# Peptides against a protein of PDB entry 5VVV: the designs that were tried, part 185

Target 1, 276 residues: chain A of PDB entry 5VVV
Amino acid sequence: FLCGVVEGFYGRPWVMEQRKELFRRLQKWELNTYLYAPKDDYKHRMFWREMYSVEEAEQLMTLISAAREYEIEFIYAISPGLDITFSNPKEVSTLKRKLDQVSQFGCRSFALLFDDIDHNMCAADKEVFSSFAHAQVSITNEIYQYLGEPETFLFCPTEYCGTFCYPNVSQSPYLRTVGEKLLPGIEVLWTGPKVVSKEIPVESIEEVSKIIKRAPVIWDNIHANDYDQKRLFLGPYKGRSTELIPRLKGVLTNPNCEFEANYVAIHTLATWYKSN
Target 2, 276 residues: chain A of PDB entry 5VVV as posed
Amino acid sequence: FLCGVVEGFYGRPWVMEQRKELFRRLQKWELNTYLYAPKDDYKHRMFWREMYSVEEAEQLMTLISAAREYEIEFIYAISPGLDITFSNPKEVSTLKRKLDQVSQFGCRSFALLFDNIDHNMCAADKEVFSSFAHAQVSITNEIYQYLGEPETFLFCPTEYCGTFCYPNVSQSPYLRTVGEKLLPGIEVLWTGPKVVSKEIPVESIEEVSKIIKRAPVIWDNIHANDYDQKRLFLGPYKGRSTELIPRLKGVLTNPNCEFEANYVAIHTLATWYKSN

## One batch from the design tools (peptide; made by RFdiffusion4, then SolubleMPNN)

Design b2_p25_5_s4 (from b2_p25_5, 10 letters changed)
Fold by OpenDDE base, seed 5:
Order: sequence, then C-alpha cells, then structure tokens
Structure b2_p25_5_s4 (fold): chain B 276 residues (1-276), chain A 25 residues (1-25)
Amino acid sequence: as target 1 above (276 residues)
Amino acid sequence: SKLEELKKKYEESKEKYKKKALEDL
C-alpha cells in the first residue's frame, strides 16, 4: 500500500530542504511514499525533453539519497502530454533518455502523467492510434518495459476523476482502453468522483476498479489549494472510509502549496491509514 | 513562436483545472 504525499500542485515547488523535512515526517508517521510531480518544474512538464544540468543532477541525487535514508519510496513523475507526438520514435527515445538520466540518480520508481491536457491527438498520432487512450497506453507500456518493469510504476489518466469520464466512469471508452491494454504491473492514479472530492464513496472505487481492472492509487486533492491560494485547507483527512484501504493500492495526498500548512493534513492521513 | 504556443497551452490547461476544482467546492 503506497501512502504519503504527491508534490503535484501548480505554483512554486518545494525546496530541497522542505522535501527532506517531509521525508523525516513521513518516516516518523509510518508513511512510505513521495511522488515528485511539481507542475512548475519545467523539466517535469513544459520542457520534459530537457535533461537535468550537472547542478540539478546533484540536487536530485541528494534528494533521492535522502528519501532512501528515511525509507521513503521516491517516485519520479514526468508529464510529456502537453506537446508529445506519441507516434514519433524520436519523442519516445527522448523520454527514455530522460528517465535513464533519472535512473542514474538512483531512482527506481516512476510515473507517467497525462493529467490536465487536451483530449486531442495531432494528425500524425491519429494515423497510428485508434484513440488518445491507445497512444498513452502504448508509450506507457513501452517505457515501463524499457525501464525493466520497475516494482512501482504509475500512470495518471487524462480522465483521472468521475466528472472527466464520458459518458460516465463505467462506460468510458478511454478508461476501458486503459483497463484492457495498460500492463497489469502499472498502477493507475485517480482523484475520486471529482477533481477535488469532498467524499470518496466505496461504491465509486468499486466502479472505477472494475473498468481499469485494478485497485487505483488515490491522488487526493482534498487539501490542494493551487486552484485558489486565497484558501488554506487546515482540516483533517476526512470523507474517506477506512473500508477504502483494502480496495486501494495507495493514497497520496496533494496538499497545500504552503509546505508549513500541511502538518494536520499529512498527520491525519497517517492516522487514517493506521486505523485499519 | 513555438515557445509562446507551449506557454499558452500550459496556462490554458492550468486555468481549466483551476476552474473545475473551484466548481467541485
């Protein structure tokens, strides 16, 4: 069971010292996972093709080593979906080389994210792939196999919540393609019925699990404030029955952008997890 | 430019997310 934090917000990423402090807190609270997915890291999303500099490499190696010291699984995410051409072998090879670089930093767990992108393929991809889901699954499977089938590999779908599914979760052709064609060792990220789910009913997890043919990992936006930084979510982790735990592969909270605000959010997630 | 188009696409995707997240509250 993956339990911890995703740094998955829009806005200023956390600094390396905040991330190291997070790992110490996660270990202390018996949480085990950190997903590196800061949307404003240019080399994560907007400029995903760009290799890390020597200085950035040293920082990431130090961060990954710190995660290992605290027994925290460091998952490196990349979000190529803004401008990748899925059918272009040069794009796939560029993505491989980027993940090879991160593997050299001692990273062993990875994620491919297709969140917050247009549901449209370019003309070249339409000639090769039957749908956007087929294109995403193809590259995800190829990268997963290229990396030697790492123990933890995550996929974030473009339809990552109930309200993004057309016509609904159980009938989504996109999620059906993901469930049928995504390799079984790849985990699927999900935010619940909504982008910001006030509640995640057990029945809603049973519905999505059926179509994706696996238990999801919750990307939990309950404490996310990147959509309105005038709000700060200081309340406990709630609206999730402990009956979800045996039906999930994990829960990763995407909390407030303000690192210092997240004590209650993360601590109460840990209490929730240990109460099962 | 290609860079300006990419920046625009990033901002449009971010604003679409923000709008949807606000509708969920």
Scores: peptide ipSAE 0.718, ipTM 0.965, DockQ to the pose 0.899
Fold by OpenDDE base, seed 1:
Structure b2_p25_5_s4 (fold): chain B 276 residues (1-276), chain A 25 residues (1-25)
Amino acid sequence: as target 1 above (276 residues)
Amino acid sequence: SKLEELKKKYEESKEKYKKKALEDL
């Protein structure tokens, strides 16, 4: 069971010292996972093709080593979906080289994210792939196999919540293709019925699990504030029954952008997880 | 330019997310 934090917000990323302090807190609270997915890191999303510099490589190696010291699984995410051409072998080879560089930093766990992108393929991809889901699954499976089938590999669908599914969760052709064609060792990220789910009913997890043919990992936006930084979410982790725990592969909270605001959010997630 | 188009896609995707997250509250 993956339990911890995703740094998955829009806005100023956390500094390396904040991330190290997070790992210390996660260990102390018996949480086990950190997902690196800061949307405003240019080399994560907008400029995903760009290799890390020597200085950035030293910082990431130090961060991955710190996660290992605190027994925290460091998952590196990349979000190529803004401008990747899925049918272009040069794009696939560029993605492979980027993940090879991160593997050399000592990273062993990875995520490929297709959140917050348009459903439209370019003309070249339409000639090769039957749908957007087929294009995403094809590259995800190829990357997963290329990396030697790592123990932890995550996929974030473009339809990552109930309200993004067309026509709905159980009838989505996109999620059906993901469930049928995504390799069984790849985990699927999900935010619940909504982008910001006040509640995640058990029945909603049973519905999505049936179509994706696996238990999801929750990307939990309950404490996210990147959509309105005038709000701080200082309340406890709530609106999730402990009956969800045996039906999930994990829970990763995407908390407030302000690192200092997240004590209650992360501590109460840990209490919830230990209550089962 | 290709860079301006990429920046535009990034900002449009971010704004679409923010709008939807606010509607979910």
Scores: peptide ipSAE 0.724, ipTM 0.966, DockQ to the pose 0.899; fails the geometry check
Fold by OpenDDE base, seed 3:
Structure b2_p25_5_s4 (fold): chain B 276 residues (1-276), chain A 25 residues (1-25)
Amino acid sequence: as target 1 above (276 residues)
Amino acid sequence: SKLEELKKKYEESKEKYKKKALEDL
């Protein structure tokens, strides 16, 4: 069971010292996972093709080493979806080389994120792939296999919540393709019925699990504030039955952008996880 | 430019997310 934090917000990424302090807190609270997915890291999303500099490499190596010291699984995410051409073998090779570089930093767990992108494929991809889901699954499976089928590999769908599914969760052709064609060793990220799910009913997890043919990992936006920087979410982790735990592969909270605001959010997630 | 188009796509995606997250509250 993956339980911890995703740094998955829009806005200023946490500094390395904050991330190390996070790992110490995660270990202390018996949490086990950190997903590196800061949307404002240019080399994560907008400039996903660009290799890390020597200085950035040293920082990431130090961060991955610190995660290991605290027994925290470091998952490196990349979000190529803004401008990747899925049918272009040079794009696939560029993605491979980027993940090879991160593998050299000692990273062993990875994520491909297709959140917050348009469903429209370019003309070249439409000639090769039957749908956007087929294109995403194809590259995700190829990358997963290329990396030697790592123990933890995550996929974030473009339809990552109930309100993004067309026509709905159980009838989504996109999620059906993901469920049928995504390799079984690849985990699927999900935010619940909504982007910010006040509640995640058990039945909603059973519905999505049926179509994706696996238990999801919750990307939990309950404490996210990147959509309104005037708000701080200082309340406890709530609206999730502990009956979800045996029905999930994990829960990763995407908390407030302000690192110092997250004590209650992360601690109460840990209490929830240990209460089962 | 290609860079301006990419920046525009990023900002449009961000604003679409923000709008949805606010509608969920």
Scores: peptide ipSAE 0.705, ipTM 0.962, DockQ to the pose 0.946
Fold by OpenDDE base, seed 4:
Structure b2_p25_5_s4 (fold): chain B 276 residues (1-276), chain A 25 residues (1-25)
Amino acid sequence: as target 1 above (276 residues)
Amino acid sequence: SKLEELKKKYEESKEKYKKKALEDL
């Protein structure tokens, strides 16, 4: 069971010292996972093709080493979906080289994220792939296999919540394609019924699990404030029955952008996780 | 430019997310 934090927000990423402090807190609270997915890391999303500089590499190596020191699984995410051409072998090779670089930093767990992108493929991709889901699954499977089938590999669908599914979760052709064609060793990220799910009913997890043919990892936006930084979510982790735990592969909270605001969010997630 | 188009796509995706997240509250 993956339990911890995703740094998955828009806005200023946490500094390396905050991330190290996070790992210490995660270990102390018996949480085990950190997903590196800061939207404003340009080399994660906007400039996903760009290799890390020597200085950035040293920082990431140090961060990954710190995660290991605290027995926290460091998952490196990349979000190529803004401008990748899925059918272009050069794009695939560029993605491979980027993940090879991160693998050299000592990273062993990875994620491919296709959140917050349009469903429209370019003309070249439409000639090769029958749907956007087929394109995403193809590259995800290829990358997963290329990396030697790492123990933890995550996929974030473009339809990552109930309200993004067309026509709905159980009938989504996109999620059906993901469920049917995504390799079984690849985990699927999900935010619940909504982007910001106030509640995640058990039935909603059973519904999505059926179509994706696996238990999801919750990307939990309950404490996310990147959509309105005038709000701080200081309340406890709630609206998730402990009955979800046996039905999930994990829960990764995407908390407030303000690192200092997240004590209650993360601590109460840990309490929730240990209460089953 | 390609960079301006990419920045535009990023900002549009971000604002679409933010709008949806606010609608979910």
Scores: peptide ipSAE 0.723, ipTM 0.966, DockQ to the pose 0.895

Design b2_p25_6_s1 (from b2_p25_6, 13 letters changed)
Fold by OpenDDE base, seed 2:
Structure b2_p25_6_s1 (fold): chain B 276 residues (1-276), chain A 25 residues (1-25)
Amino acid sequence: as target 1 above (276 residues)
Amino acid sequence: MEAEETAAKAREAINARLEELEKLR
């Protein structure tokens, strides 16, 4: 069971010292996972093709080593979906080289994120793939196999919550393709009924699990404030029955952008997880 | 509008804005 934090917000990423402090807190609270997915990290999303510099490499190696010291699984995410041509072998090779570099930093767990992108394929991809889901699954499976089938590999769908599913969760051709064609060793991220879900009913997890043919990992935006930085979400982790735990592969909270605001959010997630 | 619907729209708006900023580069 993956339980911890995803740094998955828009806005200023956390500094390395904040991330190290997070790992210390996660260990203390018996949480086990950190997903590196900061939207405004240029080499994570907008410039995903660019290799890390020597200085950036040293920082990432230090961060990954710190996660290991605190027994926290460090998952490196990349979001190539803004401008990748899925059918172009050069693009696939570029993605492979980027993840090879991160593997050299000592990273062993990875994620491909296709959240927050247009559902349209370019003309070249339309000639090769039957749908956008087929294109995403193809590259995800290829990368997963190329990396030697790592123990933890995550996929974030474009339809990552109930409100983004067309026509709905249970009838989505996109999620059906993901469920049928994504290799079984790849985990699927899910956010619940909405982008920010006040409640995640057990029935909603049963519904999505059926179509994706696996228990999801929750990307939980309950404490996310990147959409309204005038608000701080200081309340407890709530609106999730402990009956979800046996039906999930994990829960990763995407909390407030302000690192110091997240004590209650993360601590109460840990209490919730231990209450099962 | 439920706070959640506002949050979804805000994320969509952030995404659309980021896409616009990327098209301007």
Scores: peptide ipSAE 0.029, ipTM 0.640, DockQ to the pose 0.094
Fold by OpenDDE base, seed 1:
Structure b2_p25_6_s1 (fold): chain B 276 residues (1-276), chain A 25 residues (1-25)
Amino acid sequence: as target 1 above (276 residues)
Amino acid sequence: MEAEETAAKAREAINARLEELEKLR
């Protein structure tokens, strides 16, 4: 069971010292996972093709080593979906080289994120792939196999919540393709019925699990504040029955952008996880 | 309805804004 934090918000990423302090807190609270997915990290999303500099490589190696010291699984995410051409072998090779570099930093766990992107494929991809889901699954499976089938590999779908599913969760052709064709060792991220789910009913997890043919990992936006910079979400982790735990592969909270605001959010997630 | 439509629209607006910023580079 993956339990911890995803740094998955828009806005200023956390500094390396905040991330190291997070690992110490996660260990202290018996949480086990950190997903590196900061939307405004240039080499994560907008400039995903760019290799890390020597200085950035040293920082990431130090960060990954710190996660290992605190027994936290460091998952490196990349979001190539803004401008990748899925049918172009050079683009696939560029993505492989980027993940090879991160593997050299000592990273062993990875994620491919296709959240918050246009549903339209380019003309070249439409000639090769029958749908957007087929393009995403093809590259995800290829990367997963290329990396030697890592123990932890995550996929974030473009339809990552109930409200983004067309026509709905149980009938989505996109999620059906993901469920049928995504390799079984790849985990699927899900935010619940909504992007920011006030509640995640057990029945909603059973519904999505049926179509994706696996238990999801919850990307939990309950404490996310990137959409409203005037608000801090300081309340406890709530609206999730402990009956979800045996029906999930994990829970990763995407909390407030302000690092110091997240004490209650993360501590109460840990209490929830231990109460099962 | 309003807060979730606002969060999805905010993420879409952030994405549209990021795409606009990429076109200006």
Scores: peptide ipSAE 0.031, ipTM 0.651, DockQ to the pose 0.088; fails the geometry check
Fold by OpenDDE base, seed 5:
Structure b2_p25_6_s1 (fold): chain B 276 residues (1-276), chain A 25 residues (1-25)
Amino acid sequence: as target 1 above (276 residues)
Amino acid sequence: MEAEETAAKAREAINARLEELEKLR
């Protein structure tokens, strides 16, 4: 069971010292996972093709080493979906080289994120792939196999919540393709019925699990505030029955952008996880 | 052109997420 934090918000990323302090807190609270997915890290999303500099490499190596010291699984995410051409072997090779670089930093766990992108494929991809889901699954499976089938590999779908599913969760052709064709060793991220789910009913997890043919990992935006910079979400982790735990592969909270605001959010997630 | 188009798509994606979040209010 993956339990911890995703740094997955828009806005100023956390500094390396905040991330190390997070690992210490996660270990103290018997949480085990950190997903590196800061949207405004240029080399994560907008400039995903660009290799890390020597200085950035040293920082990431130090961060990954710190995660290992605190027994925290460091998952490196990349979001190539803004402008990748899935059918172009040069694009696939560029993605492979980027993940090879991160593997050299000592990273062993990875994620491919296709959240917050246009559903339209380019003309070249439409000639090769039957749908956007087929293109995403193809590259994800290829990368997963290329990396030697790492123990932890995550996929974030473009339809990552109930409100983004067309026509709905149980009938989505996109999620059906993901469920049928994504390799079984790859985990699927999900935010619940909504992008920010006030509640995640057990029945809603049973519904999505059936179509994706696996238990999801919850990307939980309950404490996310990147959409409202005037609000801090300081309340407890709530609206999630402990009956979800045996039906999930994990829960990763995407909390407030303000690092120091997240004590209650993360601590109450840990209490929830231990209460089962 | 490609960088501006990528930045525009990123803004559209952020705005779409923000609009969905506003509809939830």
Scores: peptide ipSAE 0.031, ipTM 0.673, DockQ to the pose 0.136
Fold by OpenDDE base, seed 3:
Structure b2_p25_6_s1 (fold): chain B 276 residues (1-276), chain A 25 residues (1-25)
Amino acid sequence: as target 1 above (276 residues)
Amino acid sequence: MEAEETAAKAREAINARLEELEKLR
């Protein structure tokens, strides 16, 4: 069971010292996972093709080593979906080289994120893939296999919540393709019925689990505030029954952008997880 | 040009997410 934090917000990423402090807190609270997915990290998303510099590599190596020191699984995410051509072998090779570099930093766990992107494939991809889901699954499976089928590999769907599913969760052709074609060792990220789910009913997890043919990992935006700079949610982790725990592969909270505001968010997640 | 277009797409994706988050309030 993956339990911890995703740094998955838009806005100023946490500094390396904050991330190291996060790992100390995660260990102290018996949480086990950090997903590196800062949307405004240029080489994570906008410039996903660009290799890390020597200085950036040293920082990431140090960060990954710190995660290991605190027994935190460091998952490196990349978000190539803004401008990747799925059918272009050079693009696939570029993605492979980027993940190879991160593997050299000592990273063993990875994520491909296709959240918050346009659903339209380019003309070249339309000639090769029957749908956007087929394109995403194809590259995800290829990368997963290329990396030697790492123990932890995550996929974030473009339809990552109930409200983004067309026509709905149980009938989504996109999620059906993901469920049917995504390799079984790849975990699927899900935010619940909504992007920010006030509640995640058990029935909603049963519904999505059926179509994706696996228990999801919750990307939980309950404490996220990147979407509203006036919001600071300091409330407890709530609206999630402990009955979800046996039905999930994990829960990763995407908390407030303000690092120091996340004590309650992370601590109450830990309390919730331990209540099982 | 590619970097600026990628930045524009990123802003559009952010805005789309923000709009959907606002609808969920």
Scores: peptide ipSAE 0.033, ipTM 0.667, DockQ to the pose 0.138

Design b2_p25_6_s2 (from b2_p25_6, 13 letters changed)
Fold by OpenDDE base, seed 3:
Structure b2_p25_6_s2 (fold): chain B 276 residues (1-276), chain A 25 residues (1-25)
Amino acid sequence: as target 1 above (276 residues)
Amino acid sequence: DEKEAVAKKALEAINARLKELEKLR
């Protein structure tokens, strides 16, 4: 069971010292996972093709080593979906090289994120793939296999919550394709009925699990505030029954952008997790 | 030019997400 934090917000990424402090806190609270997915980290998303510099590599290596020291699984995410051409072998090769570099930093867990992107494929991709889901699954499976089928590999769908599913969760052709074609060893991220789910009913997890043919990992935006800089949510982790735990592969909270504001968010998640 | 195009797409995606999050309030 993956339980911890995803740094998945828009806005100023946490600095390396904050991330190290996060690992200390995660260990102290008996959480086990950190997903590196800062949207405004240029080489994560906007410039996903660009290799890390020597200086950036040293920082990431140090960060990954720190995660290991605190027994936190470091998952490196990349978000190539803004401008990748799925059918272009050069693009696939570029993605492979980027993840190879990160592998050299000691990273063993990875994620491909296709959240918050346009649903339209380019003309070249339309000639090769039956749908956007087929394109995403194809590259995800290929990368997963290329990396030697790592123990932890995550996929974030474009339809990552109930409100983004067309026409709905149970009838989504996109999610059906994901469920049927995504390799079983790849986990699927999900935010619940909404992007920010006030509640995540058990029935909603059963519904999505059926179509994706696996238990999801919750990307939980309950404490996210990147969408409203004036919002500071200091409430407890609530609206999630502990009955969800046996029905999930994990829960990763995407908390406030302000690092110091996340004590309650992370601590109450830990309490929730331990209550099972 | 390519960097600007990527930045524009990123901004559009952010704005789209922000709007969706606002609707959930």
Scores: peptide ipSAE 0.037, ipTM 0.670, DockQ to the pose 0.134
Fold by OpenDDE base, seed 1:
Structure b2_p25_6_s2 (fold): chain B 276 residues (1-276), chain A 25 residues (1-25)
Amino acid sequence: as target 1 above (276 residues)
Amino acid sequence: DEKEAVAKKALEAINARLKELEKLR
């Protein structure tokens, strides 16, 4: 069971010292996972093709080493979906080289994210793939196999919540393709019925699990505040029955942008997790 | 030019997500 934090918000990323402090807290609270997915990290999303500099590499190596020191699984995410051509072998090779570099930093867990992108494929991809889901699954499976089938590999679908599913969760051709064709060792991220789910009913998890043919990892936006800089969400982790735990592969909270505001959010997640 | 196009797409995606998040609170 993956339980911890995803740094997955828009806005100023956390600094390295904050991330190290996070690892210490996660260990103390018996949480085990950190997903590196800062949307405004240029080489994570907008310029995903660009390799890390020597200085950036040193920082990431130090961060990954710190995660290991605190027994936190460090998952490196990349979001190539803004402008990748799935059918272009050069693009696939570029993605492989980028993840090879991160592997050299000591990273062993990875994620491919296709959230918050246009559903339309380019003309070249339409000639090769039957649907957007087929294109995404193809590259994800290839990368997963290329990396030697790491123990932890995550996929974030474009339809990552109930409200984004067309026509709905149970009848989504996109999610059906993901469920049928994504290799079984790859985990699927999900935010619940909504992007920010006030509640995540057990029935809603059963529904999505059926179509994707696996238990999801919850990307939980309950404490996310990147959409309103005037608000801090300081309340406890709530609206999730502990009955969800045996039906999930994990829960990663995407909390407030302000690092110092997340003590209650993360601590109460830990309490929730241990209550099962 | 290519970087600007990517930045524009990225901004549009951000705005769409943020708008959706705002509606949910």
Scores: peptide ipSAE 0.171, ipTM 0.816, DockQ to the pose 0.129
Fold by OpenDDE base, seed 4:
Structure b2_p25_6_s2 (fold): chain B 276 residues (1-276), chain A 25 residues (1-25)
Amino acid sequence: as target 1 above (276 residues)
Amino acid sequence: DEKEAVAKKALEAINARLKELEKLR
């Protein structure tokens, strides 16, 4: 069971010292996972093709080493979906090289994120893939296999919540393709019925699990505040029955952008997790 | 400028997400 934090918000990424402090807190609270997915890290999303510089590499190596020290699984995410051409072998090779570099930093867990992108494929991709889901699954499977089928590999669908599913969760052709074609060893991220789910009913998890043919990992935006800089969400982790735990592969909270605001959010997640 | 085009797409994606988030709360 993956339980911890995803740094997955838009806005100023956390600094390395904050991330290290996070690892210490996660260990102390017996959480086990950090997903590196800062949307405004340029080489994570906007410039995903660009290799890390020597200086950036040193920082990431140090960060990954720190995660290991605190027995936190470091998952490196990349979001190539803004402008990747799925059918272009050169693009696939570029993605492979980028992940190889991160692997050299000591990272062993990875994620491909296709959240918050246009659903339309380019003309070249339309000639090769029957749907956007097929394109995403194809590259995800290929990368997963290329990396030697790492123990933890995550996929974030474009339809990552109930409200983004067309026509709905249970009838989504996109999610059906994901469920049918995504290799079983790849985990699927999900935010619940909504992007920010006040509640995540058990029934909603059963519904999505059926179509994706696996228990999801919750990307939980309950404490996310990147959409409203005037608000801090300081309340406890709530609206999730502990009955979800046996029905999930994990829960990763995407909390407030302000690092110091997240004590209650993360601590109460830990309490929730241990209460099972 | 390719960088500008990517930045524009990124901004559009952010704005779309933010708009959806605002509607959902």
Scores: peptide ipSAE 0.129, ipTM 0.799, DockQ to the pose 0.136; fails the geometry check
Fold by OpenDDE base, seed 5:
Structure b2_p25_6_s2 (fold): chain B 276 residues (1-276), chain A 25 residues (1-25)
Amino acid sequence: as target 1 above (276 residues)
Amino acid sequence: DEKEAVAKKALEAINARLKELEKLR
């Protein structure tokens, strides 16, 4: 069971010292996972093709080493979906080289994210793939196998919540393709019925699990505030029955942008996790 | 030019997500 934090918000990423402090807190509270997915890290999303510099490499190596020290699984995410051509072998090779570099930093867990992108394929991809889901699954499976089938590999779908599913969760051709064709060792991220789900009913998890043919990992935006920087969400982790735990592969909270505001959010997640 | 196009797409994606987040909460 993956339980911890995803740094997945828009806005200023956390600094390395904050991330190290996070690892210490996660260990103390018996949480086990950190997903690196800062949207405004340029080499994560906007310029995903660009390799890390020597200086950036040193920082990431140090961060990954710190995660290991605190027994936190460090998952490196990349979001190539803004402009990748899925059918272009050069694009696939570029993605492989980028992840090879991160592997050399000591990273062993990875994620491919296709959230917040246009659902339309380019002309070249339309000639090769039957749908956007087929294109995404193809590259994800290839990368997963290329990396030697890591123990932890995550996929974030473009339809990552109930409100983004067309026509709905149970009838989504996109999610059906993901469920049927994504290799079984790859986990699927999900935010619940909404992007920010006030509640995540057990029935809603059963519904999505059926179509994706696996238990999801929750990307939980309950404490996310990147959409309104004037607000801080300081309340407890709530609206999630502990009955969800045996039906999930994990829960990763995407909390407030302000690192210092997240004590209650993360601590109460830990309490929730241990209460089962 | 390519970087500008990517930046524009990225901004559009951000704005779309932020709008949805605000509306859904």
Scores: peptide ipSAE 0.183, ipTM 0.825, DockQ to the pose 0.130

